# Ledger of designs, part 178: peptides against a protein of PDB entry 5FRP

Target 1, 225 residues: chain A of PDB entry 5FRP
Amino acid sequence: VEWTESIPQIIATREDISKELNQALAKTFIDSDPRVRRTSVMIFNKVPVTEIWKNITNKAIYTSLLHLAREKHKEVRELCINTMAKFYSNSLNEIERTYQNKEIWEIIDTIPSTLYNLYYINDLNINEQVDSVIFEYLLPFEPDNDKRVHRLLTVLSHFDKKAFTSFFAFNARQIKISFAISKYIDFSKFLNNQESMSSSQGPIVMNKYNQTLQWLASGLSDSTK

## One batch from the design tools (peptide; made by RFdiffusion4, then SolubleMPNN)

Design b2_p28_1_s4 (from b2_p28_1, 12 letters changed)
Fold by OpenDDE base, seed 5:
Structure b2_p28_1_s4 (fold): chain B 225 residues (1-225), chain A 28 residues (1-28)
Amino acid sequence: as target 1 above (225 residues)
Amino acid sequence: DKELKLLKSRIAAGLTDEEAEALKKFLE
């Protein structure tokens, strides 16, 4: 583990080899040996998120990480799922969105959808793992209401259609309708903030709001019958 | 692998033994 943590520091101190190193690392993620792929994933797991963002600049590395979530080797897949979820959460907490890192964020923002789409594989072990990482990393317990709502909106704003469907299915089985209503109220309050709506994500969030409303309405109707 | 060879060459030329070992372990 100690040697893994030294890699980003090496990249930072040796700018002359940074490009070549990134290219070499990108290849390790698609290596035929699962042990090599595992080692590559472990970089994201053991190295501080700030150092990763600073020194890993090849976008192909991040894309390859996400692809490993569906690989056949069970150990690597499981590690990857946990790692990408944790990395997503840490990135949201510690990495500022800038013009320079925009392209990487575009990839990282797809992690929630990538994870929720795994439900369609219909594997019980995968489902359990996805459930776990959702509670631990994607939508963790947060006592601050504003932070909780903001996190939820951030996750939902990048959902594809399939992920959104899975999200509602998950909530239907795990969260009581009363809690869903509470979240809806918070969501609605957030949307009433003009600054939030004027952002580039405003229209997307509004669309998700409407879908949530429809879902709630449908659920309530069924409960009254 | 061309990139790996280049990296090894640069490691041998300017990196410490500790740094070189860390990179080798990652690439194996």
Scores: peptide ipSAE 0.013, ipTM 0.443, DockQ to the pose 0.010
Fold by OpenDDE base, seed 1:
Structure b2_p28_1_s4 (fold): chain B 225 residues (1-225), chain A 28 residues (1-28)
Amino acid sequence: as target 1 above (225 residues)
Amino acid sequence: DKELKLLKSRIAAGLTDEEAEALKKFLE
């Protein structure tokens, strides 16, 4: 796209214009109209991460983006949560840490903590969304152990105490789910064996199976409250 | 996008013509 190539040149040639543009953009993130705030967030989705880092230099914009994670307007909040998680991941992958951008990185590095702190709102929909973006963007599937560990350490390196607690709870939920699935499989195998069903343990296993099914059927997010 | 247009208009109202054009390109 022609503008992608032209904008950096324009911003680079006039520092004063760049500064004023950033100031104007910062105001849109706190605009009273949710449509304006939504559109502001969409900048981070529509513009390549490298161009964002290059063109948006006002720290207030990034800070405001993070604050929108607790936005009263549901649609804006949900968009912001997805956007900031994706932006974090893309930044880790594509943006080099330099002395010049260190102040912005200090803000961006708090995104994982910001997201994990949303669990304390105790909203089922928010929890589900946070779980989703963690798996998609923060801690994606990585078969390489070294890369996986490095990403994990990066995410945890800026956690506050509350975020760490939430992280632990999240992992605990995963363990419980894995355990439940394993037991479901075992119970299913047992129930399919006629000889086992005729044993004295038959009724006991049946009861446990039903409890497991009920837990699973209630939904993963609901069951892991 | 209606929302994008609204954003551009609001920002442009406080910018010079040159700044507004730069913003327009940035938001395309």
Scores: peptide ipSAE 0.021, ipTM 0.487, DockQ to the pose 0.011; fails the geometry check
Fold by OpenDDE base, seed 4:
Structure b2_p28_1_s4 (fold): chain B 225 residues (1-225), chain A 28 residues (1-28)
Amino acid sequence: as target 1 above (225 residues)
Amino acid sequence: DKELKLLKSRIAAGLTDEEAEALKKFLE
């Protein structure tokens, strides 16, 4: 554990991490001690993405990271899920695709699929976490339509069949939410108009507004409120 | 604020039914 904890500093200070170090690090991801595994995952959180890509060249490390998403140890799993999602997003934003890093990108590009596949575990806690990281890191809000579409296509481009299925199911929920939000906005506008409120439609709209608000609120976990 | 951001993200990531179907067909 102590050794692994020193790795972030080493990575940050060294331009070239030896093959041996990479191999050693790879072993820590599969260590029997969850604390060691946790510490290993934390490297991805503590070290800038650019430095990770530069210094961690052993593909086994990345594959192991992704594998930890299905780990039995809850804390490590949760950390891993957040970490890989964030790492994916940061990589998309900061790392250029080159011939040299192609092999790593092939692994990283599977992160979205890996995450969406977690829905099949049918664990509410995992589902919630996956939802969270999708919105935060994979498909974040983007006001620019072109960028949004590009990100979406990027995410989808490497989906396996299971991930697509999950995505479409999830997307269906998003459509409903979107519709509800639109109505909420419309209702809010209506309610802000005094003339409209004094009309016969006032009470009706108020009821719909409340219903919509309740529905929206119920769809959000306490952690997201 | 966080809640609102999440909602916005959901909306932004959403596909219309038509788009979803088109995409599904394209990917099959």
Scores: peptide ipSAE 0.006, ipTM 0.271, DockQ to the pose 0.083
Fold by OpenDDE base, seed 3:
Structure b2_p28_1_s4 (fold): chain B 225 residues (1-225), chain A 28 residues (1-28)
Amino acid sequence: as target 1 above (225 residues)
Amino acid sequence: DKELKLLKSRIAAGLTDEEAEALKKFLE
């Protein structure tokens, strides 16, 4: 535990982390003591994503991180789920795909599937957490359509059949809700402008606004736009 | 492929037009 707690500082200050250190760190993720595992996961929260990618090169560490999403210890599991989701998002935003980091990306790209597969556990608490991290990190609110589509494609590109099934069951609705909320905000801005309301577009926007509200209120995941 | 067809249908039902088209192309 004590050694593991020192790792964030080491990573932050050292330009090159030795292979031996990586190997030692990998072992901490599978330690029998949940405190050690917790501390190991926390490294991903305490160290900037760029430094993680630079210094943690042992793929076993990343694989082990993903496995902790299904571990028995609740606190560690919950921490892991949040951590991997955030790490995934940060990686997409800040880390370039190169030949050198290809093997790590192959693991990281499975994070969405790993998370969506947790729905099959059929645990309410887990489901809620997965929903939360999906909205916060995997498929965050994005008003730009192109960016949203790109992120969606990235997330789905490595889905297995089970993940797709879960996606359509749970997340398809969420995506539509997010989109509807985005439109709602735009409509609200429009409605707050009296000049806009008096224009020829006023009634049209009002109608769309009402449709959006109705759809949101209904809670239906249908083709209504 | 029956599975792909089903997925395309589900996508079309649950996503925006732009997203649906993008995913359809992706699955082809």
Scores: peptide ipSAE 0.047, ipTM 0.487, DockQ to the pose 0.044; fails the geometry check

Design b2_p28_2_s1 (from b2_p28_2, 11 letters changed)
Fold by OpenDDE base, seed 5:
Structure b2_p28_2_s1 (fold): chain B 225 residues (1-225), chain A 28 residues (1-28)
Amino acid sequence: as target 1 above (225 residues)
Amino acid sequence: MPILTPEQKELLLKLKEETEKKLKELEE
């Protein structure tokens, strides 16, 4: 426990964490003592995301973090769920995708699916927590429509089939409406531009607009049921 | 989990396809 508690400071001060330290840290995530696991998760909360990505290069650590979302210890699980959601959001905002970090991103990109798959546990408390972190971190309020849409698309692009099902069941109505409204606004702007309507793309956009309207109408009708 | 109707499944598939398409467009 004491060793693990020192890790945030070490990561913050050292530019390069040794392979051995990463291996040792990986072991703490799977330690039998929940306090050790908790402290390990807290590293992701205490250390800036950029430093985490720089210093934690062992993919097993990230994989283990994701596994803790389903562990039996309630406190650790709850902490993990919040932590991984926040870490995902921070990573999207601050970490560039490179060839060197591709393997880690492949794991991090599964966080949305990991979270949405927790709905299958059918635990009310877990469901509420997942709802909370989705709206706080995964799909946060973004006043910029383009950024909001981009974030949504990013999240959805990495969904497994189960996550997609969960998304549709629990959150899709609100998100779909938001997304459709954004498209509606964009299409409305386009349609209001006469020059654009006279172009060869005019009919195509009009068709997409109509499809969007139909989709919105269907979504709204379902929300009233 | 609520059982998705065939219509809902189709909508999800369409959403997925549109999302993937748009994502590719944003990456280009």
Scores: peptide ipSAE 0.018, ipTM 0.360, DockQ to the pose 0.031
Fold by OpenDDE base, seed 2:
Structure b2_p28_2_s1 (fold): chain B 225 residues (1-225), chain A 28 residues (1-28)
Amino acid sequence: as target 1 above (225 residues)
Amino acid sequence: MPILTPEQKELLLKLKEETEKKLKELEE
């Protein structure tokens, strides 16, 4: 435990982590002590994503991280689910795909499927957590349509069959809501523009705005049930 | 359904097509 707790500091101070250190770290993810496993997961939370990609080169570490999503220990599992979702999002935003990191990306690209497959466990608490991390990290609100669609396509592009099934079952409606929210923002901006309101399009936009609001209200109410 | 702009509709159609393509590839 003590050694593992020091790893974030080591990664932050060193440019390159040795192969030996990576091997040692890989062992901590599969340690019999949940505290050790927890501390291992915390490395991904405490160290910037760019430093993780730079220093953690052992594939086994990433694979082990993903396996902890099905960990028996509740606290470790919950932490892992949040961590891997956040790490995925940060990686998409900050890490370029190169030949050198291709093998790691192949693992990281499975995170969405790993998360969506958790729905098949049929645990209410897990489902709620998965819902939360999906909308916080995997498919966050994005007002830019191109960026939003690009992220969605990226997430979907690596889905296995089970993940697709889960996606359509649990999140299809939420995706529709995200588009409505984007439109709501556009309408709100339009409404705040006095020049636009004085135009012949003003009443039309107001009508669309109201329809969007009504749809959003109905959609959100249904999703909370 | 919310009123989507033509651009948004196009993006959704693209998403649908890509999704369907991917699903077919997985069944194969």
Scores: peptide ipSAE 0.019, ipTM 0.360, DockQ to the pose 0.020
Fold by OpenDDE base, seed 1:
Structure b2_p28_2_s1 (fold): chain B 225 residues (1-225), chain A 28 residues (1-28)
Amino acid sequence: as target 1 above (225 residues)
Amino acid sequence: MPILTPEQKELLLKLKEETEKKLKELEE
């Protein structure tokens, strides 16, 4: 009975420990030593995505992770780009959207835009890396048409204007492959089902889809010339 | 530069150890 009475205090203590831990971790992402920043990023690689979401609740940590994509230190930047792309993919696959994690998802949903915006740096090494992580993690090859379409729509749904422009410029091939494998009819059915879901993102996704289709149509016409 | 307190460093180490332990348990 005394042990059960101590459980609430232990839980409260754990919450306090969690808060302090998150505060400490947030500081490591902005540490002046690149080794410390590197180690911080590696947490996202070494720890399962489910445990990260459970234990890292400070939104500042996720924001800081995204900022490291523009890090001056090459090794840290490259690690961050790979890490955030992988983390995004794993999160989409393994983490449910809840009211409690909404604020974190709002940050994570910006990862695709964050990555595509790196093309504007006009660095060949960065471009190659972004290409690599897009094909590996953001828009991986998926034989299931519905899953592939869903992933594509998810990625596009949160694009800013710049990311969308970059997407069309650099990932035309990926889109073509995605649509070539997807039966148009199945895709249309999927969109119709998503529209029935009262999500505020439905109209935005549909608009982006239509723009993508128009772009594909124009690109196909250029390849036949 | 945010200087980590000794307490914060200890917490980070504990988190690392716990996460590594959990990872090993999952691989097992």
Scores: peptide ipSAE 0.024, ipTM 0.354, DockQ to the pose 0.012
Fold by OpenDDE base, seed 4:
Structure b2_p28_2_s1 (fold): chain B 225 residues (1-225), chain A 28 residues (1-28)
Amino acid sequence: as target 1 above (225 residues)
Amino acid sequence: MPILTPEQKELLLKLKEETEKKLKELEE
């Protein structure tokens, strides 16, 4: 535990982590003590994503991280689910795909599927957590249509069949809502422009705005039932 | 652009169509 707790500091200060350190770290992820496993996962939370990618080159570490999503120990599992989702999002935003990091990306690209497959466990607590991290990290709200579509395509591009099934079962509706919210924002901006409201388009936009609100309200209410 | 399988493309298309349909309904 003490050794693992020192790893974030080491990664932050050293340009190159030795193969030995990577091997040692890989062992901590599979340690019998859940505290050790927890501390190992925390490395991904404490160290900047760019430094993780630079210094953690052992693919087994990433594979082990993903495996902890099905960990029996609740605290470790919950931490892992949050961590991998956040790490995925940060990686997409900050890490370029290169030939050198291809093998790691192949693992990281499975995170969405890994998360969506957790729905098949049929655990309410897990489902709630997965829902949370999906909308916080995997498919965050994005008002820019191109960016939103790009993110969605990225996430879907590596889905297995089971992940797709769960996606449409649990999250497809929310994705639709996200598009409506985007329109709502546009309408709101339009409505805030007095010149636009005085135009012939004013009543039309108001109607669309009201319809959008009604649709959103209905959609949200159905999700809570 | 990410490489999508035919199945993935179909699913995405379906999602888009449904979304567009709903948005159109809101515009009417």
Scores: peptide ipSAE 0.013, ipTM 0.353, DockQ to the pose 0.034; fails the geometry check

Design b2_p28_2_s2 (from b2_p28_2, 13 letters changed)
Fold by OpenDDE base, seed 3:
Structure b2_p28_2_s2 (fold): chain B 225 residues (1-225), chain A 28 residues (1-28)
Amino acid sequence: as target 1 above (225 residues)
Amino acid sequence: KPILTPEEKELFLKLKKETEEKLKKLKE
């Protein structure tokens, strides 16, 4: 625990964190002691997002962070859910996508799906927390329509089937997705520019987009008035 | 239980020391 508590200061001060330190840190996320796991999660809260991306390069750390969202220890789980949502939002706002950080982004881009999939646990406490972090971090209020749509599309672009279904069930009615129709052309360009479109996932993303449009066309979005 | 190796502990101590030195320089 003590060494892990020192990590935030090290990360905040140094730009040359070694591979070995990352490996050691990765181990703390799967430690049997919930205090250790908690401390490790808190690194993401104590250290600026830019410094995290710069210094934490081991993908296993990020994967382990996401996994903690389903752990048994309530306090750690709740902390993790809040942390990963906030980290996702901060990353979108502050971190550019580069070739060097591509592998990490592939993991971070799954955070929305990870969160929405928690609804299937059918726990009221978890559901409330997920609702909270969605509206606080994932899909925050944004008065700029273009920015709001862009954020929404970014979130949806990496949804798995379950997350997409959950989105419609729990949150879609509260989100003005109708703006996506007005930006159809821009959205299409956006999708085409995403690496996911060049992959086997491209058709899946397009299918999800079409489903969203169908949902909008059905007038289900009007139920929010 | 994943336990830090002796090498990892040594690395930690080294990094801690170096970090402290850097912090001192930043305050100067």
Scores: peptide ipSAE 0.076, ipTM 0.648, DockQ to the pose 0.009
Fold by OpenDDE base, seed 5:
Structure b2_p28_2_s2 (fold): chain B 225 residues (1-225), chain A 28 residues (1-28)
Amino acid sequence: as target 1 above (225 residues)
Amino acid sequence: KPILTPEEKELFLKLKKETEEKLKKLKE
């Protein structure tokens, strides 16, 4: 526990976190002692998101973080759920998508789906927590409509089928989905303009948005049935 | 059995110590 408690300071102070340190840290997320697991999760809360992305490069750490959302220990689970949601939001706001961090983003992009899948546990406390973190971190209030819609589409673009189902069941009514759909044309234009600036990512993003809209449309049709 | 190897623990201790030393120097 003591060594894990020192990690936030190490990460914040040093840029030379070794591969070995990452490997060791990855092991702490699966430690039998819930205090160790808790401390490991707290790293993501104590260290700035930019420093996390810079220094934590082992995919297993991020994967393990996501797995803790379903762990048996209540305190660790609750902490993990809050932590991953916050981390996701901070990452979207502060971390650019690059070729170098693509593999980590592939994991982080699954956080919304991971959270929405927790509704299937059918636990009231978990449901309440998921509701809370969704509106606090995943889909926060944004006065700029375009930014709000962009965030929404970003979150939804990586949903699995189960996550979409949960979304429509629990949270779709609280989100102006119709507004998002109506702004699709604007987003398409936006994406087209971005494609002209970055040739390789544009089509991928466009496809994701299109898929999101299709899924939303399908979900709405099913809910009206 | 601790999941961390003795070598890994030693590495963490080393890093901790080095970090503490760096922080002390920065405050000086």
Scores: peptide ipSAE 0.094, ipTM 0.653, DockQ to the pose 0.009
Fold by OpenDDE base, seed 1:
Structure b2_p28_2_s2 (fold): chain B 225 residues (1-225), chain A 28 residues (1-28)
Amino acid sequence: as target 1 above (225 residues)
Amino acid sequence: KPILTPEEKELFLKLKKETEEKLKKLKE
């Protein structure tokens, strides 16, 4: 515990964090002691996002962080959910996508799906927390329509099937979907420009997007009835 | 069993000490 408590200061102060330190840190996320896991998660809250991306380069750390969203220990789980949502938002706002950080972004881009998949646990407390972090961090209020749509499209672009289903069930009603539809052309362009679309997942994402649009259209039709 | 190896602990202690020293120098 004492070791992990010192990590935020080290990361914030040093630019030469070794591979070995990253490996050691990765182990703390799977420690049997929930206090150790908690302290490890807190690193993401105490250190600026830019410094984390710079100094934490082991992808296993990020993967382990996401895994803690399903942690049995309530306090650690709740902290993790808040932390990963905030970290996602901060990353989108402050971190550029580069070739060097591509592998980390591939993990971070799954945070929205990870969060929306928590609805399937069917726990009221978890549902409330997920709702809270979605509106606070993932899809915050944005008066600029273009920015809002862009954020929405970014979030949706990496959804798995289950996440899409949850999104439409819980949050589609609060999002002015009409704006997203109006920017469909922009979305299509956005998707085409994403490197992920060049993968075998591209057609799947497009199919899901189309299903989403159909669902949105149907939902809008139901709300107008 | 502590998840961290003795070598990892030593590395951590070293980094901690160096960081503290660096911070002290920045405040001077």
Scores: peptide ipSAE 0.093, ipTM 0.653, DockQ to the pose 0.009
Fold by OpenDDE base, seed 2:
Structure b2_p28_2_s2 (fold): chain B 225 residues (1-225), chain A 28 residues (1-28)
Amino acid sequence: as target 1 above (225 residues)
Amino acid sequence: KPILTPEEKELFLKLKKETEEKLKKLKE
């Protein structure tokens, strides 16, 4: 426990976190002692998001963090849920997508789905917490419509089918879905026009958005029946 | 269950010490 408590300071001060350190840190997330696991999660709260992305390069750490959302220990689980939601939001705001961090982003992009999938546990306390973090971190109040829509589209673009179902069941009433869909369509059209001009990544992004549209459309049709 | 090896513990202790030293130098 004591060494784990020192990690935030180490990460904040050092730029040369070794592979070995990352491997050791990864082990702490699955430690049998909930205090160790808690301390490990707290690293994400105590260290700036930019420093985390810079120094924590082992994908297993991020995967393990997400896994703790379903942990048996209540305190650790609750902390993890709050932490991962906040980390997701901060990452979206502060971290650019690059080739180097692509693998980590692939994991981080699953956070919304991970959270929405917690509704299937059918625990009232978990549901309340998920509701809270969704509105605080995932889909925060944003007066700028473009920014709000962009965030929503980002969140939805990585949903699995189960997450979409949960989204429509629990949150659709609070979100102007019709407005979001309209903007999504406009964005998709924009992407289609840009893809004809630009890079090999365009088609991949477009495919993801198209899939999202299809899932949204299917979800809406099912809710109206 | 993955327990930190003695080598890993030693590494952390080393890093902790080095970090503390760096912080001390920055305050100086």
Scores: peptide ipSAE 0.098, ipTM 0.659, DockQ to the pose 0.009

